# Ledger of designs, part 138: peptides against a protein of PDB entry 3QIS

Target 1, 334 residues: chain A of PDB entry 3QIS
Amino acid sequence: PSLELSRREFVFENVKFRQLQKEKFQISNNGQVPCHFSFIPKLNDSQYCKPWLRAEPFEGYLEPNETVDISLDVYVSKDSVTILNSGEDKIEDILVLHLDRGKDYFLTISGNYLPSCFGTSLEALCRMKRPIREVPVTKLIDLEEDSFLEKEKSLLQMVPLDEGASERPLQVPKEIWLLVDHLFKYACHQEDLFQTPGMQEELQQIIDCLDTSIPETIPGSNHSVAEALLIFLEALPEPVICYELYQRCLDSAYDPRICRQVISQLPRCHRNVFRYLMAFLRELLKFSEYNSVNANMIATLFTSLLLRPPPNLMARQTPSDRQRAIQFLLGFLL

## One batch from the design tools (peptide; made by RFdiffusion4, then SolubleMPNN)

Design b2_p16_8_s2 (from b2_p16_8, 7 letters changed)
Fold by OpenDDE base, seed 2:
Structure b2_p16_8_s2 (fold): chain B 334 residues (1-334), chain A 16 residues (1-16)
Amino acid sequence: as target 1 above (334 residues)
Amino acid sequence: SKDEERLEKFFNELTS
């Protein structure tokens, strides 16, 4: 069996978080026999491609002289955004198109990723006084390394070394402030806030706006700005309540005093973001007559975002654990 | 910067 490929090199320019890109090519059976094709893993890989890439179709049959279109789809989700932001991974891959009883055909995937404040740590964002797209990639790496070290120092209760002439970190990320300040000013009376989905185009505009600027106003509807806040919190590599404190939050869920003590042990940026979000949500609840928002809805929604189980416990989360997590947040909303 | 001053002010207003 033999294939002819219309293209073997693919370039995905300016790949962004949650923005789908597609490149298409044709494969033709230029042989005299039917063939089966499939994308196969490389040696030691479990998957035929990186998590941000897919082929459609990824397998199929071709009769002699038959042609099929294959789409290569690039999409950066929350599962790939962090490693792409740090430059640990890149928009580069090699696909192996295998022909049964034939040869392998190699496809080269290349491109560039544009960093996002989505999927960046709270610690790194607190050090970023400018939009992430203005920060040199080398400095992003340094900020992430420094952020890890600061988290460790905070958890170890190590005396802050004399803050040398390094600019003081922000109390909260500017991106969270921009989202929450907008919602506080414009969305308190918004009917069905956090219940109505945003527009996908507006969400992309909001993400691009936060990545590239410090706007006076965020573009899009209040629903899109509200959903952008949820997406931001979901995309955090470490949730607002650090994984190390997850079980202690559940264990303390019915003791408001212990709950506050647990929160006091968060790293400074995480603790500040938590308090800031809880203050905003308590304010939003005062307008429940207008926005249809209630404490149980908000606690249920934000619990999954703020108080995520550690990766090793995700598969074991019980309904009781979820209820304790909700109760933990309710103690800060009421 | 003006934006940092706005951020600090607003954070203090909501967390006070």
Scores: peptide ipSAE 0.043, ipTM 0.763, DockQ to the pose 0.923
Fold by OpenDDE base, seed 3:
Structure b2_p16_8_s2 (fold): chain B 334 residues (1-334), chain A 16 residues (1-16)
Amino acid sequence: as target 1 above (334 residues)
Amino acid sequence: SKDEERLEKFFNELTS
């Protein structure tokens, strides 16, 4: 069996978080026998491609002189965004198109990724006074290292020495401020806030806006801005409530005094973001007559975003753990 | 409100 491929090299320029890109090529059976094709893992790989890449179809049969279109889909989800932002991973892969009893055909995938404030740590974002697209990639790595060291110092209750020339970190990320300020000013009376989905085009515009600028106003509907806040919180590499405090939050869920003590032990940026979001959400709840937002809905929605199980718990909550997590958050909303 | 004052404080700390 043999195949003819219309293309073997693919370049995905300016790959962005949540923006689907597609490249297509054709494979033709130029042989005299039916053939089965499949994308196969390389040696030592578990998957035929990286998590941000997919082939469709990834397998199939071709009769003699049959042609099929294959789509190569690049999509950076929350699961790949952090490693691409840090440059730990890149838009580079090699696909192996295997022909049963035939040859292997190699496809080269290349491109560039544009960093996003989505999937970046709260600590790093508090050090970024400029949009992430204005920050050199080398400086992003330094900011992540400095962020790790500050987190450790904060957990150890070490007073940051007023060491000299380092720019004072922001109290909260500017991106969270921009989203929350917009929602606070314009969305308090928005019917079905956090219940109506945003528009995908508007969500992409909001992400691009936050990555590239410090706008006076966020573009798009209040629903799209609200969903962008949810996406931002979901994409955080570490949730607003750090994994180290997860179990203590569950254990304290019915003691409001202990809950506040647990929150006081968060790293400064995480603690500020948590308190800021809780202040905002309590303010939204005053407008429940207009926005149809209630404490149970908000607690249920935001608990999954703010208080995630550590990876070692398989990101699963038991029904009891979920109820404790909701109860923990309710103690800050009521 | 106390929550509004808290939000405004955070806003001012980011715009300064």
Scores: peptide ipSAE 0.036, ipTM 0.730, DockQ to the pose 0.175
Fold by OpenDDE base, seed 5:
Structure b2_p16_8_s2 (fold): chain B 334 residues (1-334), chain A 16 residues (1-16)
Amino acid sequence: as target 1 above (334 residues)
Amino acid sequence: SKDEERLEKFFNELTS
């Protein structure tokens, strides 16, 4: 069997979080026999491509002189955004197109990624006084490493963060402040807030706005700004309630005094973000007559974002654990 | 900065 490929090199310029890019090519059976094609893993890889890449179709049959279009789709989700922001991964891959009883064809994928405040740690964002696109990639790596080391020191040593002569961290990320300040000012009376989805184009504009500027006003509808806050919280590499405290939150869920003690054990930035979000959500609940927001809806929605099970426990979460997690959050909303 | 002062003020108003 033999194939002809219209292209073998693909460049994806300016790849961004949640922005789909597509490149297409043709494969043609220039042989005299039917052939089966498939994308196959390289040596030591479990998958034929990186998590941010997909081929469609990834396998198929071609009769003699038949042609098929293949789409290469690049999409950075919450599952790939953090490793691309840090530069641990890059927009580079090699695809192996295999022919049954034939040869391999190599496709080269290349490009560049533009960092996002989405998928960046709360600790790193508290140190970023400027938009992430103004920060050199080398300095992003240093800020993430320093943030990790300070978090570990705070947990291990019980030493207050040495408020040494370095630039004082923000109390909360400017991106969270911008989203919450907008919602507090303009969305408290918004009917069906957090129940109506935003517009995908407006969500992309909000992400680009937060990555590149410190706006006076966020663009888009109140629904799009509200959904952008949910996407931001979902994309955090570590949830607002740190994984180390997950089980203690479940165990304390019916004792409001112990719940407050557990929250006091959070790192400063996580504790500040948690208190700030709870204060905002309690304010929204005062306007329930206008916005149709109730404590059970908010607790159910935000629990999955703020109090995620550790990756090793995700597959083991019981309905009882979910109910305890919701009850924990309700104790801060009521 | 002006933005930091605005952020600190709003945080203190909601969490007080």
Scores: peptide ipSAE 0.042, ipTM 0.764, DockQ to the pose 0.891
Fold by OpenDDE base, seed 4:
Order: sequence, then structure tokens, then C-alpha cells
Structure b2_p16_8_s2 (fold): chain B 334 residues (1-334), chain A 16 residues (1-16)
Amino acid sequence: as target 1 above (334 residues)
Amino acid sequence: SKDEERLEKFFNELTS
């Protein structure tokens, strides 16, 4: 069996968080026998491609002289954004198109990723006074490493944040401030806020805006700005409530005093973001007559974003754990 | 409100 491929080299320029790109090619059975094709893992890989790449179809059967279109889809989700932002991973892959009882065909995937404030740590973002696209990639790596070390130092209460670091960190990321300030100013009276989805095009504009500028006004509807805040919180590599405190939040869920004590143990940036968000959400709840927002809805929505189970516990989360997590957050909204 | 005052404080800390 043999295949003819219309293309074997694919370049994905300017790949961005949550922006789907597609490249298509054709495969043709130029043989005299039917053939089965599949994308197969390389020798040391569990998957035929990296998590941000997909082939559609990834397998199939071709009669003699049959042609099929294959789509190569590049999509950076929350699961790949952090490692691409740091440059630990890149828009590079090799796909192996296997032909049953035939030869392998190699496809080269290349391109470039544009870093996003989405999927960047709160610690790193608090150090970024400028848009992330103005920050050299080498400095992003250093900022993530330094942010990890500062998180550890802050958790250990060992070193006061050296007041002598030439630039004082922001109390909260500018991106969170921009989103929350916009919602506070313009969305308190917005009916169905956080209940109506945003527009995908507006979400992309908001992401691009936050990555490239410090806008006076965020583009898009209040619904899109609200969803962008949710996406931002979801994409954080470390949630606003650090994984180390997850179990303590559940254990304290019915004791408001202990809940406040647990939050006081968060790293400074995480604690500030948490308090800022809770202040905003309590203010938003005062407008419930206009915005249809209630404490149970908000607690249910934001708990999954702010108080995520550690990766090792995700598969073990019980309905009771989820209810405790919601109750923990309710104690800050009521 | 106390929540407005907190929000305003954070705004001032980012604009200073």
C-alpha cells in the first residue's frame, strides 16, 4: 500500500491561547489495494501528538484512488497554556502517519506561540508592570522561577518581601484589576451577569487586549468581560486558593473564624486577589434585584475556579467535598 | 460601603 500526501510541513504562526487554528491536507490512496491509515505514537510517546494538537480524522480506511481531507487543529487550552507561556513546550511536533503493512509518513509541525497573561502565575503577574507581550520570553522563565521561590518563601514566612527589589510588586495582577474594575463600574446592573455566556470573538479580543495593552476600557459586552474573568481564574496554574490549603478549606467550611485564618495563610498576592474578588462579589450581590446574581450561584460558580482540588485529588472529589467547598466560599459572600 | 472602600484601595494601589 502507498499514500500520496498533498503536504507534509505545517506552520502555525502566532498561536494564541483559546484560538483554534486549522491546517488541512489531503491523503490519497495511489495504490491498487485498500489501505488503513492511522496517526501513531513515536517510540517514547503515549499519544500520537502533543496536547495542543489534533488530527481529524486521526485514522481511516481508503479505497484505491480515494482521497480524504485531514485537518490538523492547533488549540491551546488551559492544560497547555502554562508550559507554552514559559517556553517549556513549543509549537513543534512530528506526526507519524502509519499505513498498515506500509511505510510511515512523517509530518512536521512548527510555528510560534504568543505568551498570554492567561495561564501565568499570580506571582509572576504581580511583577509584570507591563503587558506580557512586552516581556522577553527569557524574562518570563525567570519570573516564573522567581515567583515559585517567592511563593515558597512567603508560605514559610521566612523572608519579608525584600523592600529593596527595585520594583515593588503589584498587590493584585493588573489583568485581574482591569477585569474587576470594568465589571464593578459597568456590570453591577447587568442582568444575568455570570449566567449569560460571552461571545467567542469578544473573548479573544479581551485576551489579546490584556496580553498587549493596559486599556482604559475592556472591549466587548459585560458578559464577555465576566466570562474572561472566569477563564482567567480557571487558567491559573495555581488557583487563587493554593492547593496546599485545599483540604483545610474543606475542613473549616462550617467555621467562619477558621476559614478567615486559612485565607490569611495564603501568599500575599493570592490573599489579595481572594479578598479583592470577595469584595467585588459581595458588592455585586447588593445589586441582585438588577443582575439576578445570588450568593449560591456565585459560590457554586467561583468555588470550582478559586478552590480547585490538587491534581492528585481531582479523581477523588466527592459531592460532600464540593458542598464543603461551596460552603467555605459562602462564608465570604454572606 | 466597606467593600467599595476595599475595591477603591486596590485601585489606588495599582494606579500609584
Scores: peptide ipSAE 0.038, ipTM 0.740, DockQ to the pose 0.137

Design b2_p16_8_s3 (from b2_p16_8, 5 letters changed)
Fold by OpenDDE base, seed 4:
Structure b2_p16_8_s3 (fold): chain B 334 residues (1-334), chain A 16 residues (1-16)
Amino acid sequence: as target 1 above (334 residues)
Amino acid sequence: SEDEERLEEFFEKLTS
């Protein structure tokens, strides 16, 4: 069996977080026999492609002289954004299109990724006084490594690094401040806030805006700005409540005094973000007559974002653990 | 409100 491919080299320029890109090509059975094609893993790989790439269809049958269109879809989710932001991964892959009882066809995927404040650590973002797109990629790597070391020092209650040569970190990421300040100013009376989805086009504009500028006004509807905040919190590599404190939050869920003590042990940036968000959400709850927001809804929504189980415990989270996590957050909203 | 004052405190800390 044999195939003809219309294209074998694919370039995905300016790949961004949550922005789907598609490149299409045709495969044709130029042989005299039916053939089965499939994308197969390379040696030592478990998958035929990287997590941000997909082929559709990834397998199929072709009759003689049949042609099929294959879509190569590039989509950077929360699961790939952090490693692409750091440059640990890149928009580069090789796909192996296997023909049953035939030869392999190699497809080259290349391109560039544009870093996002989405999927960047709170520690790194507190050190970024300028938009992330103004920061050299090499410096992003250094900032993530340094931010990890600063987090560890903060958790160990080690002496703050000498205030000398590095600019004082922001108390909260400017991106969180921009989102929350906008919602506080313009969305407190917004009916169905956090209950109505944003528009995908507006979400992309908000992400691009936060990655490239410090806007006076965030573009889009209040619903899109609200969803952008949720997406931001979801995409954090380390949640606002650090994984190390997850179990203690559950254990303290019914003791408001212990809950406050647990939060006081967060790294400075995480603690500030948590307190800032809780202050905003309590203020938002005062407008429940207008915005239809209640403490149970907010606690349920934000608990999954702020108080995520560690990756090793995700598969073991019980309904009781979820209820404790919600109760923990309710103690800051009521 | 106490929550407005807390939000404002964070705005001041970001702009300082």
Scores: peptide ipSAE 0.032, ipTM 0.706, DockQ to the pose 0.138
Fold by OpenDDE base, seed 2:
Structure b2_p16_8_s3 (fold): chain B 334 residues (1-334), chain A 16 residues (1-16)
Amino acid sequence: as target 1 above (334 residues)
Amino acid sequence: SEDEERLEEFFEKLTS
């Protein structure tokens, strides 16, 4: 069997978080026999492509002289955004198009990723005084490494942060402030806030706005800004309540005094973001007559974002664990 | 910066 490929090199320029890009090519059976094609893993890989890439179709049959279009789809989700922001991964891959009883055809994927504040750690964002797109990639790596080291030092109760000549971190990420300040100013009376989905185009504009600027006003509807806050919290590599405190939050869920003590043990940036979000959400609850927001809805929604189980426990989360997690947040909303 | 001062003031106002 033999294939002819219309293209073998693909370039995805300016790949962004949650923005789908597509490149298409044709494969033709220029042989005399029917053939089956499939994308196959390289040696030592579990998947035929990186998590941000997909081929459609990824397999199929071709009769002699038959042609099929294949789409290469690039989409950076929350599962790939962090490693792309750090430069640990890149928009580079090699696809192996295997022909059954035939040869392999190699496709080269290349491109560039544009970093996002979405999927960046709270610690790193607290050190970023400018939009992430203004920060040199080399400095992003340094900021993430320094952020990890500071988190570890804070958890170990080690040496007071030498208030050395390094610019003091922000109390909360500017991106969180921008989202919450907008919602506080403009969305307190918004009917069905956090219950109505945003517009996908507006969400992309909000993400691009936060990545590239410090706006006076966030673009889009209140629903889109509200959903952007949820997406931001979901995309965090470490939840606002760090994984190390997850079980302690569940164990304390019915003791408000212990709950506050657990939160006091969070890293400074995480603790500040938590308190800031709880203050905002309590303010929204005062306008429940207008915005239809209630404590149970908010606690249920934000629990999955703020108090995520560690990856090793995620598959074991019981309904009782979820209820305890909700009860933990309710103690800060009421 | 003016943006940092606004951020600190707003954070203090919501967390007070």
Scores: peptide ipSAE 0.033, ipTM 0.730, DockQ to the pose 0.887
Fold by OpenDDE base, seed 1:
Structure b2_p16_8_s3 (fold): chain B 334 residues (1-334), chain A 16 residues (1-16)
Amino acid sequence: as target 1 above (334 residues)
Amino acid sequence: SEDEERLEEFFEKLTS
């Protein structure tokens, strides 16, 4: 069996968070026998491609002289955004198109990724006074490494970080401030806030806006800005409530005093973001007659974003654990 | 409100 491929090299320029890109190629059975094709893992890989890449179809049959179009889809989700932002991963892959009882055909995937404030740590973002697209990638790596080390130090030592001559970090990420300030100013009376989805085009504009600028106003509808806040919180490599405190939040869920003590133990940036979000959400609840927002809905929605189970516990989360997590947040909304 | 004042305090801390 043999195949002819219309193209073997693919370049995905300016790949962005949540932006789907597609490149197509054709495969043709130029042989005399039917053939089965499939994309196969490389020897040391579990998958035929990186998480941000997909082939469609990834397998199939071709009769003699039959042709099929294959789409190579590049999409950076929350699952890949952090490793791409840090430069740990890149828009580079090799696909192996296997022909049953035939040859392997190699496809080269290349491109460039544009960093996003989405999927960047709160600690790193608090050190970024400028939009992430203005930050050199080398400095972004250093900021993530430094942020991790400072987080560990802050958890181990209640020692005030030496107010040395280093630029004082922001109290909260400017991106969170921009989103929340916009919602506070313009969305408090928005009917069905956090219940109506935003527009995908507006979401992309908001992401691009936050990645590239410090605007006076965020573009898009209140629903799109609200959803962008949810996407931001979901994409955080570590949730606003650090994984280390997850179980303590559940254990304290019915004691408001202990809940506040647990939050006080968060790293400064996480604690500030949490308090800021809770203040904002309590303010939204005052307008419940207009925005249809209630404490149970908000607690349920934001619990999954702010208080995520550690990856090792995700498969074990009980309905009771979810209810405790919701109850924990309710204690800050009521 | 106390929550408005808290929001404003965060705004001031970002602009300072």
Scores: peptide ipSAE 0.032, ipTM 0.716, DockQ to the pose 0.138
Fold by OpenDDE base, seed 3:
Structure b2_p16_8_s3 (fold): chain B 334 residues (1-334), chain A 16 residues (1-16)
Amino acid sequence: as target 1 above (334 residues)
Amino acid sequence: SEDEERLEEFFEKLTS
C-alpha cells in the first residue's frame, strides 16, 4: 500500500486560548490495493497527538485512487492553557500517519502560542501590573515559580511577605477586578444573569481585551462578561479555594465560624479573590427581583468553579460532598 | 500606579 500526501508541514501562527484553528491536507491512495490509515502514538506516547491537537478523521479506509481530506484542529482548552502559558509546552508536535502493512508518514506541526491571563495562576496575575501580552515569556516563567514559592510560604504561615524590596502584588488580579467591576456596574439588573450563555465572538473579544489591555469598559453583552468570569475561574490552574483546603471546606460546611477560619488560611490573593467574589455575589442577590438570581443557583454554579475536588481524588465527588460544597458557599452568600 | 490605587480602593469598598 502507498499514500500520497498533499502536505506534511503545518504552521499554526498566533494560537490563542479557546480559538479553534484548522489546517487541511489530502491523502490519496496511489496504490493498487485498498488501504487502512490511522494516526498512531510515537513509541513513548500514550496518544497520537498533544491534548491541544486533533486529526479528523484520525483513521479510515481508502480504495485505490480514493482521496480524503484530513483536518488538523488546534484548540487550546482549559486543560492545555496553563502549560502553554508557562512555556512548559509549545505548539510543536509530530504526527505519525500509519498505513496498515505500509510505511509511516510523518507530519510536522509547529507554530506559536500567545499567552493568556486565562489559565494563569492568581499569584502570578497579582504580580502582573500590565497585560500578560506585554510581559516577556521568560518573565512569565519566573513569575509562576515565584508565585508557587510565595503560595507555599503563605500556607505554611512562615515568612510575612517581605514588604520591603519587591513590588507589592495587587490585592486581586486586575482581570478579575475588570470583570467584576463591569458586572457590578452594568449587570445587577440583567435578567437571567449567569443563566444565559454569552456569544462566542464576544467571549473571544473579552479574552483578547484582557490579555492585551486594561480597558475602561469590557466589550460585549453582560451575559458574555458573566460567562467570561466563569471561564476565567474554570481555567485557573489552582481554584480560588486551593486544593489543600478542599476537604476542610466540606468538613466545616455547616459551621459558619469554621468556614471563615478556613478561608482565612488561603494565600492572600486567593483569600482576597474569594472575599471579593462573595461580596459581589451578595450584591447581585439584592437585585434578585430584576436579575432572577438566587442564592441556591449562584452557590450551585460557583461551587464547581471555586471549590473543585483535587485532581488526585480519583473518586467522583459524592452527592454528599457536592451538597457540603454548596452549603459552604451558601454560608458566604446569606 | 493609578490603576493599583483604584483596585485597592474598590476592593476595600466591597470587603468592608
Scores: peptide ipSAE 0.033, ipTM 0.726, DockQ to the pose 0.870

